# Peptides against a protein of PDB entry 6KZJ, part 13

Target 1, 71 residues: chain A of PDB entry 6KZJ
Amino acid sequence: SPDLLSEVSEMKQDLIKMTAILTTDVSDKAGSIKVKELVKAAEEEPGEPFEIVERVKEDLEKVNEILRSGT

## One batch from the design tools (peptide; aimed at target 1 T19 R55 L60)

Design b2_p18_7_s1 (made by RFdiffusion4, then SolubleMPNN; from b2_p18_7 with H5L H6Y E17S)
Fold by OpenDDE base, seed 1:
Structure b2_p18_7_s1 (fold): chain B 71 residues (1-71), chain A 18 residues (1-18)
Amino acid sequence: as target 1 above (71 residues)
Amino acid sequence: LGEVLYLLKKNLKLAESL
Protein backbone atom coordinates (compact mmCIF):
# COMPACT_ATOMS: atom_id res chain seq x y z
CA SER B 1 0.00 0.00 0.00
CA PRO B 2 1.32 3.42 -0.91
CA ASP B 3 -0.28 4.85 2.22
CA LEU B 4 1.56 2.31 4.34
CA LEU B 5 4.86 3.11 2.66
CA SER B 6 4.34 6.82 3.25
CA GLU B 7 3.47 6.17 6.86
CA VAL B 8 6.55 4.01 7.32
CA SER B 9 8.72 6.71 5.79
CA GLU B 10 7.38 9.34 8.17
CA MET B 11 7.75 7.05 11.15
CA LYS B 12 11.34 6.27 10.24
CA GLN B 13 12.07 9.97 9.93
CA ASP B 14 10.56 10.68 13.32
CA LEU B 15 12.50 7.85 14.92
CA ILE B 16 15.76 9.07 13.41
CA LYS B 17 15.17 12.63 14.57
CA MET B 18 14.16 11.66 18.08
CA THR B 19 16.99 9.19 18.44
CA ALA B 20 19.55 11.73 17.26
CA ILE B 21 18.38 14.25 19.83
CA LEU B 22 18.08 11.83 22.71
CA THR B 23 21.35 10.00 22.11
CA THR B 24 23.19 13.24 22.82
CA ASP B 25 21.27 13.79 26.03
CA VAL B 26 21.51 10.23 27.32
CA SER B 27 24.75 9.11 25.69
CA ASP B 28 26.06 7.56 28.89
CA LYS B 29 23.02 5.36 29.27
CA ALA B 30 22.78 4.79 25.53
CA GLY B 31 26.06 2.94 25.63
CA SER B 32 24.65 0.49 28.13
CA ILE B 33 21.89 -0.66 25.80
CA LYS B 34 22.87 -4.00 24.34
CA VAL B 35 22.61 -4.32 20.59
CA LYS B 36 22.03 -8.04 20.93
CA GLU B 37 18.99 -7.31 23.06
CA LEU B 38 17.62 -5.07 20.35
CA VAL B 39 18.19 -7.82 17.82
CA LYS B 40 16.38 -10.33 19.98
CA ALA B 41 13.52 -7.93 20.45
CA ALA B 42 13.31 -7.46 16.71
CA GLU B 43 13.30 -11.20 16.12
CA GLU B 44 10.40 -11.60 18.52
CA GLU B 45 8.32 -9.05 16.65
CA PRO B 46 6.08 -10.00 13.77
CA GLY B 47 7.80 -9.71 10.43
CA GLU B 48 4.75 -8.53 8.53
CA PRO B 49 4.88 -4.83 7.60
CA PHE B 50 1.47 -3.97 8.97
CA GLU B 51 2.15 -5.62 12.30
CA ILE B 52 5.54 -3.93 12.58
CA VAL B 53 3.97 -0.54 11.91
CA GLU B 54 1.36 -1.13 14.57
CA ARG B 55 4.03 -2.09 17.09
CA VAL B 56 6.01 1.02 16.23
CA LYS B 57 2.95 3.18 16.73
CA GLU B 58 2.35 1.61 20.11
CA ASP B 59 5.93 2.20 21.19
CA LEU B 60 5.83 5.80 19.97
CA GLU B 61 2.83 6.36 22.18
CA LYS B 62 4.81 4.93 25.08
CA VAL B 63 7.67 7.26 24.22
CA ASN B 64 5.29 10.20 24.19
CA GLU B 65 3.94 9.28 27.60
CA ILE B 66 7.40 8.89 29.09
CA LEU B 67 8.59 12.22 27.72
CA ARG B 68 5.49 14.01 28.93
CA SER B 69 5.54 12.52 32.42
CA GLY B 70 9.28 12.31 32.85
CA THR B 71 8.96 8.75 34.06
CA LEU A 1 15.08 8.34 29.00
CA GLY A 2 16.86 5.02 28.91
CA GLU A 3 13.60 3.30 28.12
CA VAL A 4 12.82 5.92 25.50
CA LEU A 5 16.15 5.37 23.82
CA TYR A 6 15.68 1.62 23.91
CA LEU A 7 12.26 1.89 22.30
CA LEU A 8 13.47 4.28 19.64
CA LYS A 9 16.47 2.19 18.69
CA LYS A 10 14.44 -1.01 18.64
CA ASN A 11 11.76 0.42 16.45
CA LEU A 12 14.21 2.19 14.17
CA LYS A 13 15.78 -1.16 13.39
CA LEU A 14 12.38 -2.67 12.77
CA ALA A 15 11.37 0.21 10.53
CA GLU A 16 14.59 -0.03 8.55
CA SER A 17 13.84 -3.67 7.85
CA LEU A 18 10.64 -2.75 6.03
Scores: peptide ipSAE 0.535, ipTM 0.921, DockQ to the pose 0.104
OpenDDE base, seeds 2, 3, 4, 5: peptide ipSAE 0.534, 0.533, 0.501, 0.535; ipTM 0.921, 0.922, 0.921, 0.922

Design b2_p18_7_s2 (made by RFdiffusion4, then SolubleMPNN; from b2_p18_7, 6 letters changed)
Fold by OpenDDE base, seed 4:
Structure b2_p18_7_s2 (fold): chain B 71 residues (1-71), chain A 18 residues (1-18)
Amino acid sequence: as target 1 above (71 residues)
Amino acid sequence: LGEVRYLLEKNLELARSL
């Protein structure tokens, strides 16, 4: 329904904005730490901020694919 | 669209938990 599409669009927009803020915050705190080191740290400590942000990004990509494909 | 809503709500909850 159009109402559901509007609701999903609003949620997506808010989540994207939050994700952008969180990723920048993580990058600022990480400084010169390489992405591979961050991934390793996230795998060692599931649920830490970086891992959560990466999961959010992954699911946003899934959302985009679903919306583009219509499935 | 049900899956889309689920994914968004799940991740909003995760984001708020930070």
Scores: peptide ipSAE 0.453, ipTM 0.917, DockQ to the pose 0.174
OpenDDE base, seeds 1, 2, 3, 5: peptide ipSAE 0.452, 0.450, 0.451, 0.453; ipTM 0.916, 0.916, 0.914, 0.916

Design b2_p18_7_s3 (made by RFdiffusion4, then SolubleMPNN; from b2_p18_7, 5 letters changed)
Fold by OpenDDE base, seed 5:
Structure b2_p18_7_s3 (fold): chain B 71 residues (1-71), chain A 18 residues (1-18)
Amino acid sequence: as target 1 above (71 residues)
Amino acid sequence: LGEVLYLLKKVLELAESL
């Protein structure tokens, strides 16, 4: 449905923005990940199932856990 | 830190593939 697709799109954009913040926080010298590329990706329409978005959310939570623990 | 950067890269790749 249009509502479901819009929700997935919004979630994708939020995840990309969160990733950009985390990458800049942990490494100012990260050459493999560019913030401008993340911005472009945020404007891209989602084409994958909601299940992939959920996997991304889980991975972000793991990243947050590692950063919070300092290990 | 290396593990964190690796995970962030993978998350980015997944997000861009959506």
Scores: peptide ipSAE 0.136, ipTM 0.663, DockQ to the pose 0.093
OpenDDE base, seeds 1, 2, 3, 4: peptide ipSAE 0.108, 0.093, 0.059, 0.098; ipTM 0.652, 0.598, 0.631, 0.599

## One batch from the design tools (peptide; aimed at target 1 T19)

Design b2_p19_1 (made by RFdiffusion4)
Pose (drawn by RFdiffusion4):
Structure b2_p19_1 (pose): chain A 69 residues (1-26, 29-71), chain P 19 residues (1-19)
Amino acid sequence: SPDLLSEVSEMKQDLIKMTAILTTDVKAGSIKVKELVKAAEEEPGEPFEIVERVKEDLEKVNEILRSGT
Amino acid sequence: EALEIVKSVLKKVNALLKK
């Protein structure tokens, strides 16, 4: 559904903002369009499986930021 | 480490949009 795509678009923008905060990359050469396209093509599994992995990773980042380790 | 994970998650989000 379009609502699912819009939520994912918002998550993508959130991740860009997080990248800007965390990066020391001084045209943002650390972000490669070809790597992004390849990853979009090659990430395995259906949406549910990808979402589970995204959730696991976000929980890990949250723990780093909240606890400091 | 957080940055590496955030960039990795960004690639998974792009795959979700593609799918």

Design b2_p19_1_s1 (made by RFdiffusion4, then SolubleMPNN; from b2_p19_1, 8 letters changed; failed a check: too like the target's own chain)
Amino acid sequence: EPLELVLEILKRVEALEKK

Design b2_p19_1_s2 (made by RFdiffusion4, then SolubleMPNN; from b2_p19_1, 7 letters changed)
Fold by OpenDDE base, seed 5:
Structure b2_p19_1_s2 (fold): chain B 71 residues (1-71), chain A 19 residues (1-19)
Amino acid sequence: as target 1 above (71 residues)
Amino acid sequence: EALELVMEILKQVEALEKK
């Protein structure tokens, strides 16, 4: 789907920006986030591309929660 | 932490672009 690929491209750009910000933010170390579990879910039960994109959106909200809490 | 998660998500997004 061209709409799906366009959305993926926009997410990629946003993720690159977030990476740059987080690299310079030394206070971003948070302990209560199971990163491995989120990544494993995408590896073991990936699903179709649309399902993966929806999971990515959900994971980005988790990232935002970490950033807002400062933990 | 958030940085590690973002980097892994970015990897997954780039993999989607190759399909």
Scores: peptide ipSAE 0.383, ipTM 0.875, DockQ to the pose 0.352
OpenDDE base, seeds 1, 2, 3, 4: peptide ipSAE 0.359, 0.382, 0.380, 0.374; ipTM 0.863, 0.873, 0.875, 0.873

Design b2_p19_1_s3 (made by RFdiffusion4, then SolubleMPNN; from b2_p19_1, 7 letters changed; failed a check: too like the target's own chain)
Amino acid sequence: EALELVMEILKRVLALEKK

Design b2_p19_1_s4 (made by RFdiffusion4, then SolubleMPNN; from b2_p19_1, 8 letters changed; failed a check: too like the target's own chain)
Amino acid sequence: DALELVMEILKRVEALEKK

Design b2_p19_2 (made by RFdiffusion4)
Pose (drawn by RFdiffusion4):
Structure b2_p19_2 (pose): chain A 69 residues (1-26, 29-71), chain P 19 residues (1-19)
Amino acid sequence: SPDLLSEVSEMKQDLIKMTAILTTDVKAGSIKVKELVKAAEEEPGEPFEIVERVKEDLEKVNEILRSGT
Amino acid sequence: ALDIVRSVYKKVLALEKKL
């Protein structure tokens, strides 16, 4: 559905913002368009499996930011 | 944290494509 896509688009923008905060990359040469396209093509599994991995990774980032380790 | 965030970003692009 379009609502699912819009929520995912908002997540993508949140991650760009997080990248800008965390990076020391002084045209943002650390972000490679070819790597992004390849990853979009090659990430395995259906959406549910991908979402589960994204959730695990976000929980891990949250723990780092909240606890400091 | 940054490496994970960028990795999640690539998974989100794949999620968009697959949806």

Design b2_p19_2_s1 (made by RFdiffusion4, then SolubleMPNN; from b2_p19_2, 10 letters changed)
Fold by OpenDDE base, seed 2:
Structure b2_p19_2_s1 (fold): chain B 71 residues (1-71), chain A 19 residues (1-19)
Amino acid sequence: as target 1 above (71 residues)
Amino acid sequence: PLELVMEILKRLEALEKKL
């Protein structure tokens, strides 16, 4: 839907800004997020678009926890 | 963590194609 597309586009914009700031000094294996699993999901993520967005939001929260706490 | 953010970006880009 157009509303969901707008939300996704805005999330993407925010993440692009983050990539300009972040470096690779923080462990990408931290937290409960597994990079390899995200790679698999990117190629073929199951579920309806809205469900995928909810999972992405959950993962982003975990990323935020890592950035905030260093763990 | 940069790699995690980049992979999430990839997921969002894939999702955009479905919308």
Scores: peptide ipSAE 0.581, ipTM 0.914, DockQ to the pose 0.399
OpenDDE base, seeds 1, 3, 4, 5: peptide ipSAE 0.580, 0.579, 0.579, 0.580; ipTM 0.914, 0.914, 0.915, 0.914

Design b2_p19_2_s3 (made by RFdiffusion4, then SolubleMPNN; from b2_p19_2, 9 letters changed)
Fold by OpenDDE base, seed 5:
Structure b2_p19_2_s3 (fold): chain B 71 residues (1-71), chain A 19 residues (1-19)
Amino acid sequence: as target 1 above (71 residues)
Amino acid sequence: PLELVMEILKRLLALEKKL
C-alpha cells in the first residue's frame, strides 16, 4: 500500500534521527552501520501491515514518553 | 532507549518489505 509505505518511510526516518541522538558512539558512521545491519537482519514481521503499524505507533509513544521524562 | 528504537526500526524495515 502506497499510503502505508509513505507512513512507514516517515517513521523510519524519524527513528534513524533518534538513533543518531541516542548513540554514544562518537563515530559519524555508527548509526549508519547499525541501520545497514538491521536491513539485512530484518525478519518477516507477523501480522497484517495496518496492525503492525498501529503497534509500532504505540511503541513510539512509549519511546517518546521515556525520552521526555528520562524514565 | 536506543535498543527499543533499534527494534522498532528493524520491525519497520521488515514491514517495508511487505509493502
Scores: peptide ipSAE 0.654, ipTM 0.923, DockQ to the pose 0.599
OpenDDE base, seeds 1, 2, 3, 4: peptide ipSAE 0.651, 0.651, 0.650, 0.650; ipTM 0.923, 0.922, 0.923, 0.922

Design b2_p19_2_s4 (made by RFdiffusion4, then SolubleMPNN; from b2_p19_2, 9 letters changed)
Fold by OpenDDE base, seed 4:
Structure b2_p19_2_s4 (fold): chain B 71 residues (1-71), chain A 19 residues (1-19)
Amino acid sequence: as target 1 above (71 residues)
Amino acid sequence: PLDLVMKILKDLEALEKKL
């Protein structure tokens, strides 16, 4: 679905920005990250779309909780 | 939380391939 695909693409963009904020790299190349390489480093069976969406929801909730509370 | 964000990115990439 083009609408869902666009939504997922936007979410990826936002998360990449978050990655830049969360990185602790202090080198001259700070903020540079090979996202695709790191993402594909540990390839696993992702599951069907519904399972992926539920996992994304759960993990986003965890990210929010960690950022809000520090734990 | 960086590890979690990277995990989410992996899942979203997989989802893109399925949509």
Scores: peptide ipSAE 0.654, ipTM 0.947, DockQ to the pose 0.624
OpenDDE base, seeds 1, 2, 3, 5: peptide ipSAE 0.652, 0.653, 0.652, 0.651; ipTM 0.947, 0.947, 0.947, 0.947

Design b2_p19_3 (made by RFdiffusion4)
Pose (drawn by RFdiffusion4):
Structure b2_p19_3 (pose): chain A 69 residues (1-26, 29-71), chain P 19 residues (1-19)
Amino acid sequence: SPDLLSEVSEMKQDLIKMTAILTTDVKAGSIKVKELVKAAEEEPGEPFEIVERVKEDLEKVNEILRSGT
Amino acid sequence: LELVHKILKQVLALEKKLE
């Protein structure tokens, strides 16, 4: 559904903002368009499996930011 | 940062899978 896509688009924007905060990359050469396209093509599994992995990774980032380790 | 970059690639793949 379009609502699912819009939520995911918002997540993508949140991740760009997080990248800008965390990066020391001084045209943002650390972000490669070809790597992004390849990753969009090759990430395995259906959406549910991808979402589970994204959730696990976000929980890990949250723990780093909240606990400091 | 590495995790954020990984998640970003997974989110792009999620967009493509949903489309």

Design b2_p19_3_s1 (made by RFdiffusion4, then SolubleMPNN; from b2_p19_3, 6 letters changed)
Fold by OpenDDE base, seed 4:
Order: sequence, then structure tokens, then C-alpha cells
Structure b2_p19_3_s1 (fold): chain B 71 residues (1-71), chain A 19 residues (1-19)
Amino acid sequence: as target 1 above (71 residues)
Amino acid sequence: LDLVMEMLKQVEALEKKLQ
């Protein structure tokens, strides 16, 4: 759907920004995030794209918090 | 950084599927 595509596009842009921040600022700051779960969800033929989006969105929030607070 | 790059890869793949 267009709404989902718009959300995904926004998330992509956010991730790009985060990448830029991480490469120049807090390289050593990594939190506990379920990367393995995300990878499996994407590889298993999208367990409905929306579910993947929601998981990525949640993880983005965690990453953002780490970047902001350093914790 | 590795996590963010993986997430980016997944989001890009998802975006492509939605187009």
C-alpha cells in the first residue's frame, strides 16, 4: 500500500541518517537488539511486510535512543 | 553500525517489494 511504502521510505532515510551519525560520532555504542530475528523475518518470504516494518520501526526507536542518550 | 546497516538492507529490500 502507499501508506506502507511511505513509511518504509521514511524509515530508510532515518537509517541513512543514523549510519552517518554512527560513522562520525558514537562508533562504540551498540545496544542489545534482536538482529537475528529481523533477518529471519525478512528471509522467510515477508511474514507480511507490515510485520517487518513494525519490527524495524521498533528497533529504530531503540537505536535512536542509544544515539541520543549514549546508553 | 552493523545493525543499522542490516536494517537498512532489509528496509531497502522491503521498499523494492512494495514498488
Scores: peptide ipSAE 0.365, ipTM 0.880, DockQ to the pose 0.350
OpenDDE base, seeds 1, 2, 3, 5: peptide ipSAE 0.350, 0.355, 0.356, 0.354; ipTM 0.877, 0.877, 0.878, 0.878

Design b2_p19_3_s2 (made by RFdiffusion4, then SolubleMPNN; from b2_p19_3, 5 letters changed)
Fold by OpenDDE base, seed 5:
Structure b2_p19_3_s2 (fold): chain B 71 residues (1-71), chain A 19 residues (1-19)
Amino acid sequence: as target 1 above (71 residues)
Amino acid sequence: LDLVLKILKRVEALKKKLE
């Protein structure tokens, strides 16, 4: 469906923006981070897109808990 | 930081799978 393809395209663009934000933030706070290496490793990330989204959601919740508690 | 890196990796994976 052309509508579904458009939705996927928009999602991809949002992910590009998120990547840029995360990459710059991480680079400012940690030395010797190889973003290129992370990108290559990401190609081997198992699971369908939906499964990866669920894992990201859970990790974001963990980040939120750390930020909220300060631990 | 490790969690942030993991999230970044998975976001890149999503980008790749949506290409």
Scores: peptide ipSAE 0.513, ipTM 0.912, DockQ to the pose 0.494
OpenDDE base, seeds 1, 2, 3, 4: peptide ipSAE 0.508, 0.506, 0.512, 0.510; ipTM 0.911, 0.911, 0.911, 0.912

Design b2_p19_3_s3 (made by RFdiffusion4, then SolubleMPNN; from b2_p19_3 with E2D H5M E19K)
Fold by OpenDDE base, seed 2:
Structure b2_p19_3_s3 (fold): chain B 71 residues (1-71), chain A 19 residues (1-19)
Amino acid sequence: as target 1 above (71 residues)
Amino acid sequence: LDLVMKILKQVLALEKKLK
């Protein structure tokens, strides 16, 4: 679905922005290099899109819990 | 940061699989 792909692409861009904000590595392109490695690792991610979406939802819920609890 | 990176990896995989 082009609409779903567009939404996923936007989410990807937001996450890349977040990694740049959160990283404490001051080397020239540490964040960029790690993202590049993730692109390769992404090829190994198993499952259909809906299964990956469920994992993303689970991990986003974890992020939400961390933000809410402060830990 | 590790959790965000994990989500990013999953999203990258998702994007590839949707193409």
Scores: peptide ipSAE 0.691, ipTM 0.942, DockQ to the pose 0.775
OpenDDE base, seeds 1, 3, 4, 5: peptide ipSAE 0.691, 0.691, 0.690, 0.691; ipTM 0.942, 0.942, 0.942, 0.942

Design b2_p19_3_s4 (made by RFdiffusion4, then SolubleMPNN; from b2_p19_3, 6 letters changed)
Fold by OpenDDE base, seed 4:
Structure b2_p19_3_s4 (fold): chain B 71 residues (1-71), chain A 19 residues (1-19)
Amino acid sequence: as target 1 above (71 residues)
Amino acid sequence: LDLVLEMLKLVLALEKKLK
């Protein structure tokens, strides 16, 4: 749906920003290069949209754990 | 960073599958 696509697009934007913040490479292009590679990898990602959402949810739980525990 | 990149890959895949 358009609403879900908009939400996904917003999440994508946030993750790209986070990637830029977390990269320690002095080359400003390092993050961009990795994103390009990820675009190619995403073409072959298996599963239905709902399955992908569940994987993202699992990763978000990991992020929460890292933020809470510091590890 | 690896976790964020993995999430980004998943979101990119999701975006494609929704189009």
Scores: peptide ipSAE 0.645, ipTM 0.927, DockQ to the pose 0.737
OpenDDE base, seeds 1, 2, 3, 5: peptide ipSAE 0.644, 0.644, 0.643, 0.644; ipTM 0.926, 0.926, 0.926, 0.927

Design b2_p19_5 (made by RFdiffusion4; failed a check: the pose's geometry)
Pose (drawn by RFdiffusion4):
Structure b2_p19_5 (pose): chain A 69 residues (1-26, 29-71), chain P 19 residues (1-19)
Amino acid sequence: SPDLLSEVSEMKQDLIKMTAILTTDVKAGSIKVKELVKAAEEEPGEPFEIVERVKEDLEKVNEILRSGT
Amino acid sequence: SLREALAEVKWLLDKNLEL
């Protein structure tokens, strides 16, 4: 549905903002368009499986930021 | 597609984990 796509678009914007905060990349050469396109093509599994992996990774980032380790 | 949008989110998140 369009609502699912819009939530995911918001999540992508959130991750760009996190990237800007965390990066020391001094045209943002650390972000490669070809790598992004390849990853969009090749990430395995259906949306549910991808969402589970994204959730695990976000939980891990949250732990780093909240606990400091 | 939803799958491709989620793949892009996963790729950005993986890069942020390296920072």

Design b2_p19_5_s1 (made by RFdiffusion4, then SolubleMPNN; from b2_p19_5, 8 letters changed)
Fold by OpenDDE base, seed 2:
Structure b2_p19_5_s1 (fold): chain B 71 residues (1-71), chain A 19 residues (1-19)
Amino acid sequence: as target 1 above (71 residues)
Amino acid sequence: SLKEELAVVRYLLEMNLKL
């Protein structure tokens, strides 16, 4: 469904943010402007990157449930 | 398919969680 596809897209977005934080120096010295913006956005948001990690963990469980049940 | 896309997402999520 469109709603499920949108949910998966949001999971991918969180994944990209998490990947950027984990694979790059978390300073404003990132070579890619998009990566720099993602890292900065994560640092400006209270609780991030912790909140991103927790959302990713929740997303993993949701994905597992969808794969098991189709819903 | 949706199932295949979800499997890729799951894999990527798991890889990140291992870091």
Scores: peptide ipSAE 0.206, ipTM 0.785, DockQ to the pose 0.107
OpenDDE base, seeds 1, 3, 4, 5: peptide ipSAE 0.200, 0.204, 0.138, 0.199; ipTM 0.782, 0.782, 0.707, 0.781

Design b2_p19_5_s2 (made by RFdiffusion4, then SolubleMPNN; from b2_p19_5, 8 letters changed)
Fold by OpenDDE base, seed 3:
Structure b2_p19_5_s2 (fold): chain B 71 residues (1-71), chain A 19 residues (1-19)
Amino acid sequence: as target 1 above (71 residues)
Amino acid sequence: SLKEELAVVRYLLELNLTL
């Protein structure tokens, strides 16, 4: 539903902001992800449900890499 | 920690996408 998609979009926005803080504030050696790329994706218009889900999945993959590497 | 908070957000997103 539209309400559910809005909820997912808001949660994705929170994830992107927290990821940006993690990669810039906690480690100067963090070069694993592009913070600028994530910020641009967050500012993009929501679009179709498929596009929203794919952006969230991409963000989750990057977060998994951060958590797995410990950086 | 920020890393732990990020893990919680990831968990919530995964739950929402499966519902």
Scores: peptide ipSAE 0.081, ipTM 0.571, DockQ to the pose 0.066
OpenDDE base, seeds 1, 2, 4, 5: peptide ipSAE 0.079, 0.080, 0.079, 0.062; ipTM 0.565, 0.577, 0.579, 0.538

Design b2_p19_5_s3 (made by RFdiffusion4, then SolubleMPNN; from b2_p19_5, 6 letters changed)
Fold by OpenDDE base, seed 1:
Structure b2_p19_5_s3 (fold): chain B 71 residues (1-71), chain A 19 residues (1-19)
Amino acid sequence: as target 1 above (71 residues)
Amino acid sequence: SLKEALAEVLYLLKLNLTL
């Protein structure tokens, strides 16, 4: 549905804004990151907007788990 | 480390959102 795709796109944009804020804070004090490996992993499944948003939700849950565990 | 793990997840998230 075109309306559903528009809503999902808006959700994606909101998550981009949130991620940008969090990424800059962590990146300033981050250790080593293999950028080439991360790019490859991200582009392996580009997906449509719905699939991207679902992966975002999953990654946010991973962040929550890391924060709760402190590890 | 916590910082490195968080940075990795957030970076992957950023890349995913730009696709």
Scores: peptide ipSAE 0.087, ipTM 0.569, DockQ to the pose 0.081
OpenDDE base, seeds 2, 3, 4, 5: peptide ipSAE 0.064, 0.080, 0.058, 0.081; ipTM 0.606, 0.592, 0.530, 0.588

Design b2_p19_5_s4 (made by RFdiffusion4, then SolubleMPNN; from b2_p19_5, 6 letters changed)
Fold by OpenDDE base, seed 5:
Structure b2_p19_5_s4 (fold): chain B 71 residues (1-71), chain A 19 residues (1-19)
Amino acid sequence: as target 1 above (71 residues)
Amino acid sequence: SLKEALAEVRYLLKLNLTL
């Protein structure tokens, strides 16, 4: 679906923006968010797209918690 | 569904970009 491809493209652009912020303002320590893995998941050829998207969603929820709490 | 999952991811991205 062209709509699906458009959404994926927009997500990739937003992930780039998030990466820039996270690498500057948030420390990527053990037990924290791995920014590179998040970006890689969005770029990889998905064999199971739904599972990949769910993992990205979970990671972004963790990012949100860290950014909001400052810890 | 995949569509709904993608929508949720986009929402989370936009939300985090406001912080």
Scores: peptide ipSAE 0.379, ipTM 0.883, DockQ to the pose 0.105
OpenDDE base, seeds 1, 2, 3, 4: peptide ipSAE 0.377, 0.357, 0.374, 0.377; ipTM 0.884, 0.879, 0.883, 0.884

Design b2_p19_6 (made by RFdiffusion4)
Pose (drawn by RFdiffusion4):
Formats: sequence, C-alpha cells, structure tokens
Structure b2_p19_6 (pose): chain A 69 residues (1-26, 29-71), chain P 19 residues (1-19)
Amino acid sequence: SPDLLSEVSEMKQDLIKMTAILTTDVKAGSIKVKELVKAAEEEPGEPFEIVERVKEDLEKVNEILRSGT
Amino acid sequence: SDIPLKSVEEAVKAFKEAL
C-alpha cells in the first residue's frame, strides 16, 4: 500500500539524518549511488524478513546511543 | 557504504545535541 511506502520513505529520511549526525565524511563521497542500487537489487527475502533485520539493527543502534556502548 | 563515523562517545553526544 502507499501508506507502507510512505512510512518506509520517512524511515529512509530518518536514516539520512542519522548519517549526517554520525559521519565525519567531510558531495558526500562516502554515499555511493551504485552501492545503493546494487543493495536494492540484491537484499534477500520478502519485505517481512527485511523488516525483521531492519528492526534488529535499529534496536542495536538504539542500545549504542542510549547506553553509550 | 564505507561511511566514516565519530567515536561512540562523540556520536552519542552529537545525537543528544541534535535532539
């Protein structure tokens, strides 16, 4: 549904903002368009499986930021 | 991507300041 895509678009924007906060990359050469396109083509599994991996990774980032380790 | 990052302490501080 379009609502699912819009939520995912918002999550993408959140991740760009996080990248800008965390990066020391001094045209943002650390972000490669070809790597992004390849990853969009090659990430395995259906959306549910991808979402579970994204959730795990976000929980891990949250723990780093909240606890400091 | 190979994105250079701040140290953990610096990244936590920069995150909290952005909030």

Design b2_p19_6_s1 (made by RFdiffusion4, then SolubleMPNN; from b2_p19_6 with S1M K6L V8I K16R)
Fold by OpenDDE base, seed 5:
Structure b2_p19_6_s1 (fold): chain B 71 residues (1-71), chain A 19 residues (1-19)
Amino acid sequence: as target 1 above (71 residues)
Amino acid sequence: MDIPLLSIEEAVKAFREAL
């Protein structure tokens, strides 16, 4: 259905945004992350929604380790 | 769209809980 395609597209966009946040070197950024640039870069090689989810899972493990270590 | 660094930890947490 058109509604299901819209829901999948929205989910893909949310995953791309989260991947963009997680892949950014936050140490070099002055107070904010430019999501639009990272989303655009991710959209050039996003992969399929499944591949995006797997990348986000890997990035979440990295971020979780950083947050837990306090470094 | 710009996301403040102070909100990233909460965004990561919310996203992890949604997976």
Scores: peptide ipSAE 0.072, ipTM 0.568, DockQ to the pose 0.164
OpenDDE base, seeds 1, 2, 3, 4: peptide ipSAE 0.065, 0.049, 0.069, 0.067; ipTM 0.547, 0.553, 0.558, 0.549

Design b2_p19_6_s2 (made by RFdiffusion4, then SolubleMPNN; from b2_p19_6 with S1M K6L V8I)
Fold by OpenDDE base, seed 5:
Structure b2_p19_6_s2 (fold): chain B 71 residues (1-71), chain A 19 residues (1-19)
Amino acid sequence: as target 1 above (71 residues)
Amino acid sequence: MDIPLLSIEEAVKAFKEAL
């Protein structure tokens, strides 16, 4: 249905945004991340929803390790 | 749109729980 396609598209966009946040070097950032630049970089090779989810899972693992280690 | 770095930990946690 059109509603289901809209829901999947929204979910895809949310995953792209999270991937963009997780793939950036936050150590050199002055207190905030510019979403527009990050989203554009992620949209160059967005992939299919499944590929985006797998990429986000990998990035979450990396970020979790950084947060836990304090480095 | 800018995202504060202080909110990243909470956002990552929420997103991980939603996956």
Scores: peptide ipSAE 0.069, ipTM 0.568, DockQ to the pose 0.160
OpenDDE base, seeds 1, 2, 3, 4: peptide ipSAE 0.061, 0.052, 0.066, 0.043; ipTM 0.549, 0.591, 0.551, 0.549

Design b2_p19_6_s3 (made by RFdiffusion4, then SolubleMPNN; from b2_p19_6, 6 letters changed)
Fold by OpenDDE base, seed 5:
Structure b2_p19_6_s3 (fold): chain B 71 residues (1-71), chain A 19 residues (1-19)
Amino acid sequence: as target 1 above (71 residues)
Amino acid sequence: MDIPLLSIKEAVEAFKKAL
C-alpha cells in the first residue's frame, strides 16, 4: 500500500539520520555510552539517537499493523 | 548499562541497506 511505502521511507530516513549522529558521537566520545546518558541526551536535544530509535520503533509497529491488516 | 555505539552503528547500517 502507499501507506506502507511512506512509513518504510520515513524509517529509512530516520536510520540515515541516526547513523549520521552515531558516527559523530563515536568519533568525539568513548566507544560506549550509558543508557541513562542516552535518555538524558534525548530529553535535552530533539533528534538525538535515542529519540530517533523510539521513532523508528513506532514506525516498525505501524508497518506491522499495516501488514497484518492486509492493506 | 553501557551500550557500544559502534555495534549500534553497524546494526543501523545493516538495517538501512536492507530497506
Scores: peptide ipSAE 0.066, ipTM 0.569, DockQ to the pose 0.142
OpenDDE base, seeds 1, 2, 3, 4: peptide ipSAE 0.065, 0.063, 0.064, 0.062; ipTM 0.569, 0.570, 0.552, 0.561

Design b2_p19_6_s4 (made by RFdiffusion4, then SolubleMPNN; from b2_p19_6, 5 letters changed)
Fold by OpenDDE base, seed 3:
Structure b2_p19_6_s4 (fold): chain B 71 residues (1-71), chain A 19 residues (1-19)
Amino acid sequence: as target 1 above (71 residues)
Amino acid sequence: MDIPLLSIEEAVKAYREAL
């Protein structure tokens, strides 16, 4: 249905935004991340929903390692 | 608008704990 397609599209956009956040340098020296840059990165990010989820999963694993080891 | 890094880290932590 059109409503379901819209909901899936919104979910895809949210996942792209999360990936854009997690691919940035999250070092202790970075005080903040600019939302406008994340939106731009999200618009240029290619991939089907499954590929986007896999990238987010990989980025979450990297963030977990950084938080655990401090590096 | 800028997102504080600490807020992003806490959001990621909360997401992992919710999975």
Scores: peptide ipSAE 0.033, ipTM 0.497, DockQ to the pose 0.182
OpenDDE base, seeds 1, 2, 4, 5: peptide ipSAE 0.032, 0.028, 0.033, 0.032; ipTM 0.494, 0.492, 0.478, 0.473

Design b2_p19_7 (made by RFdiffusion4; failed a check: the pose's geometry)
Pose (drawn by RFdiffusion4):
Structure b2_p19_7 (pose): chain A 69 residues (1-26, 29-71), chain P 19 residues (1-19)
Amino acid sequence: SPDLLSEVSEMKQDLIKMTAILTTDVKAGSIKVKELVKAAEEEPGEPFEIVERVKEDLEKVNEILRSGT
Amino acid sequence: SLREALAEVKWLLDKNLEL
C-alpha cells in the first residue's frame, strides 16, 4: 500500500539524517549511487524478512547510542 | 516496490553501522 511506502520513505530520510550526524565524510563521496542501486536489486527475501533484519539492526544502533557501547 | 524501498533502507542502515 502507499502508506507502507510512505513509512519506508520516512525511514530512509531518518537514516540520511543519522548518516549526516554520525559521518566524518567531509558531494558526500562516501554515498555511492551504484552501490545503492545494486543493494536495492540484490537484498534477499520478501519485505517481512527484510523488515526483521532492519529492526534487528536498528535495535543494535539504539543500544549503541543509549548505552554508549 | 516495497521490497526495493526496504532494500535501500537496509543498505543505508548497514552504512550507518560502519560509522

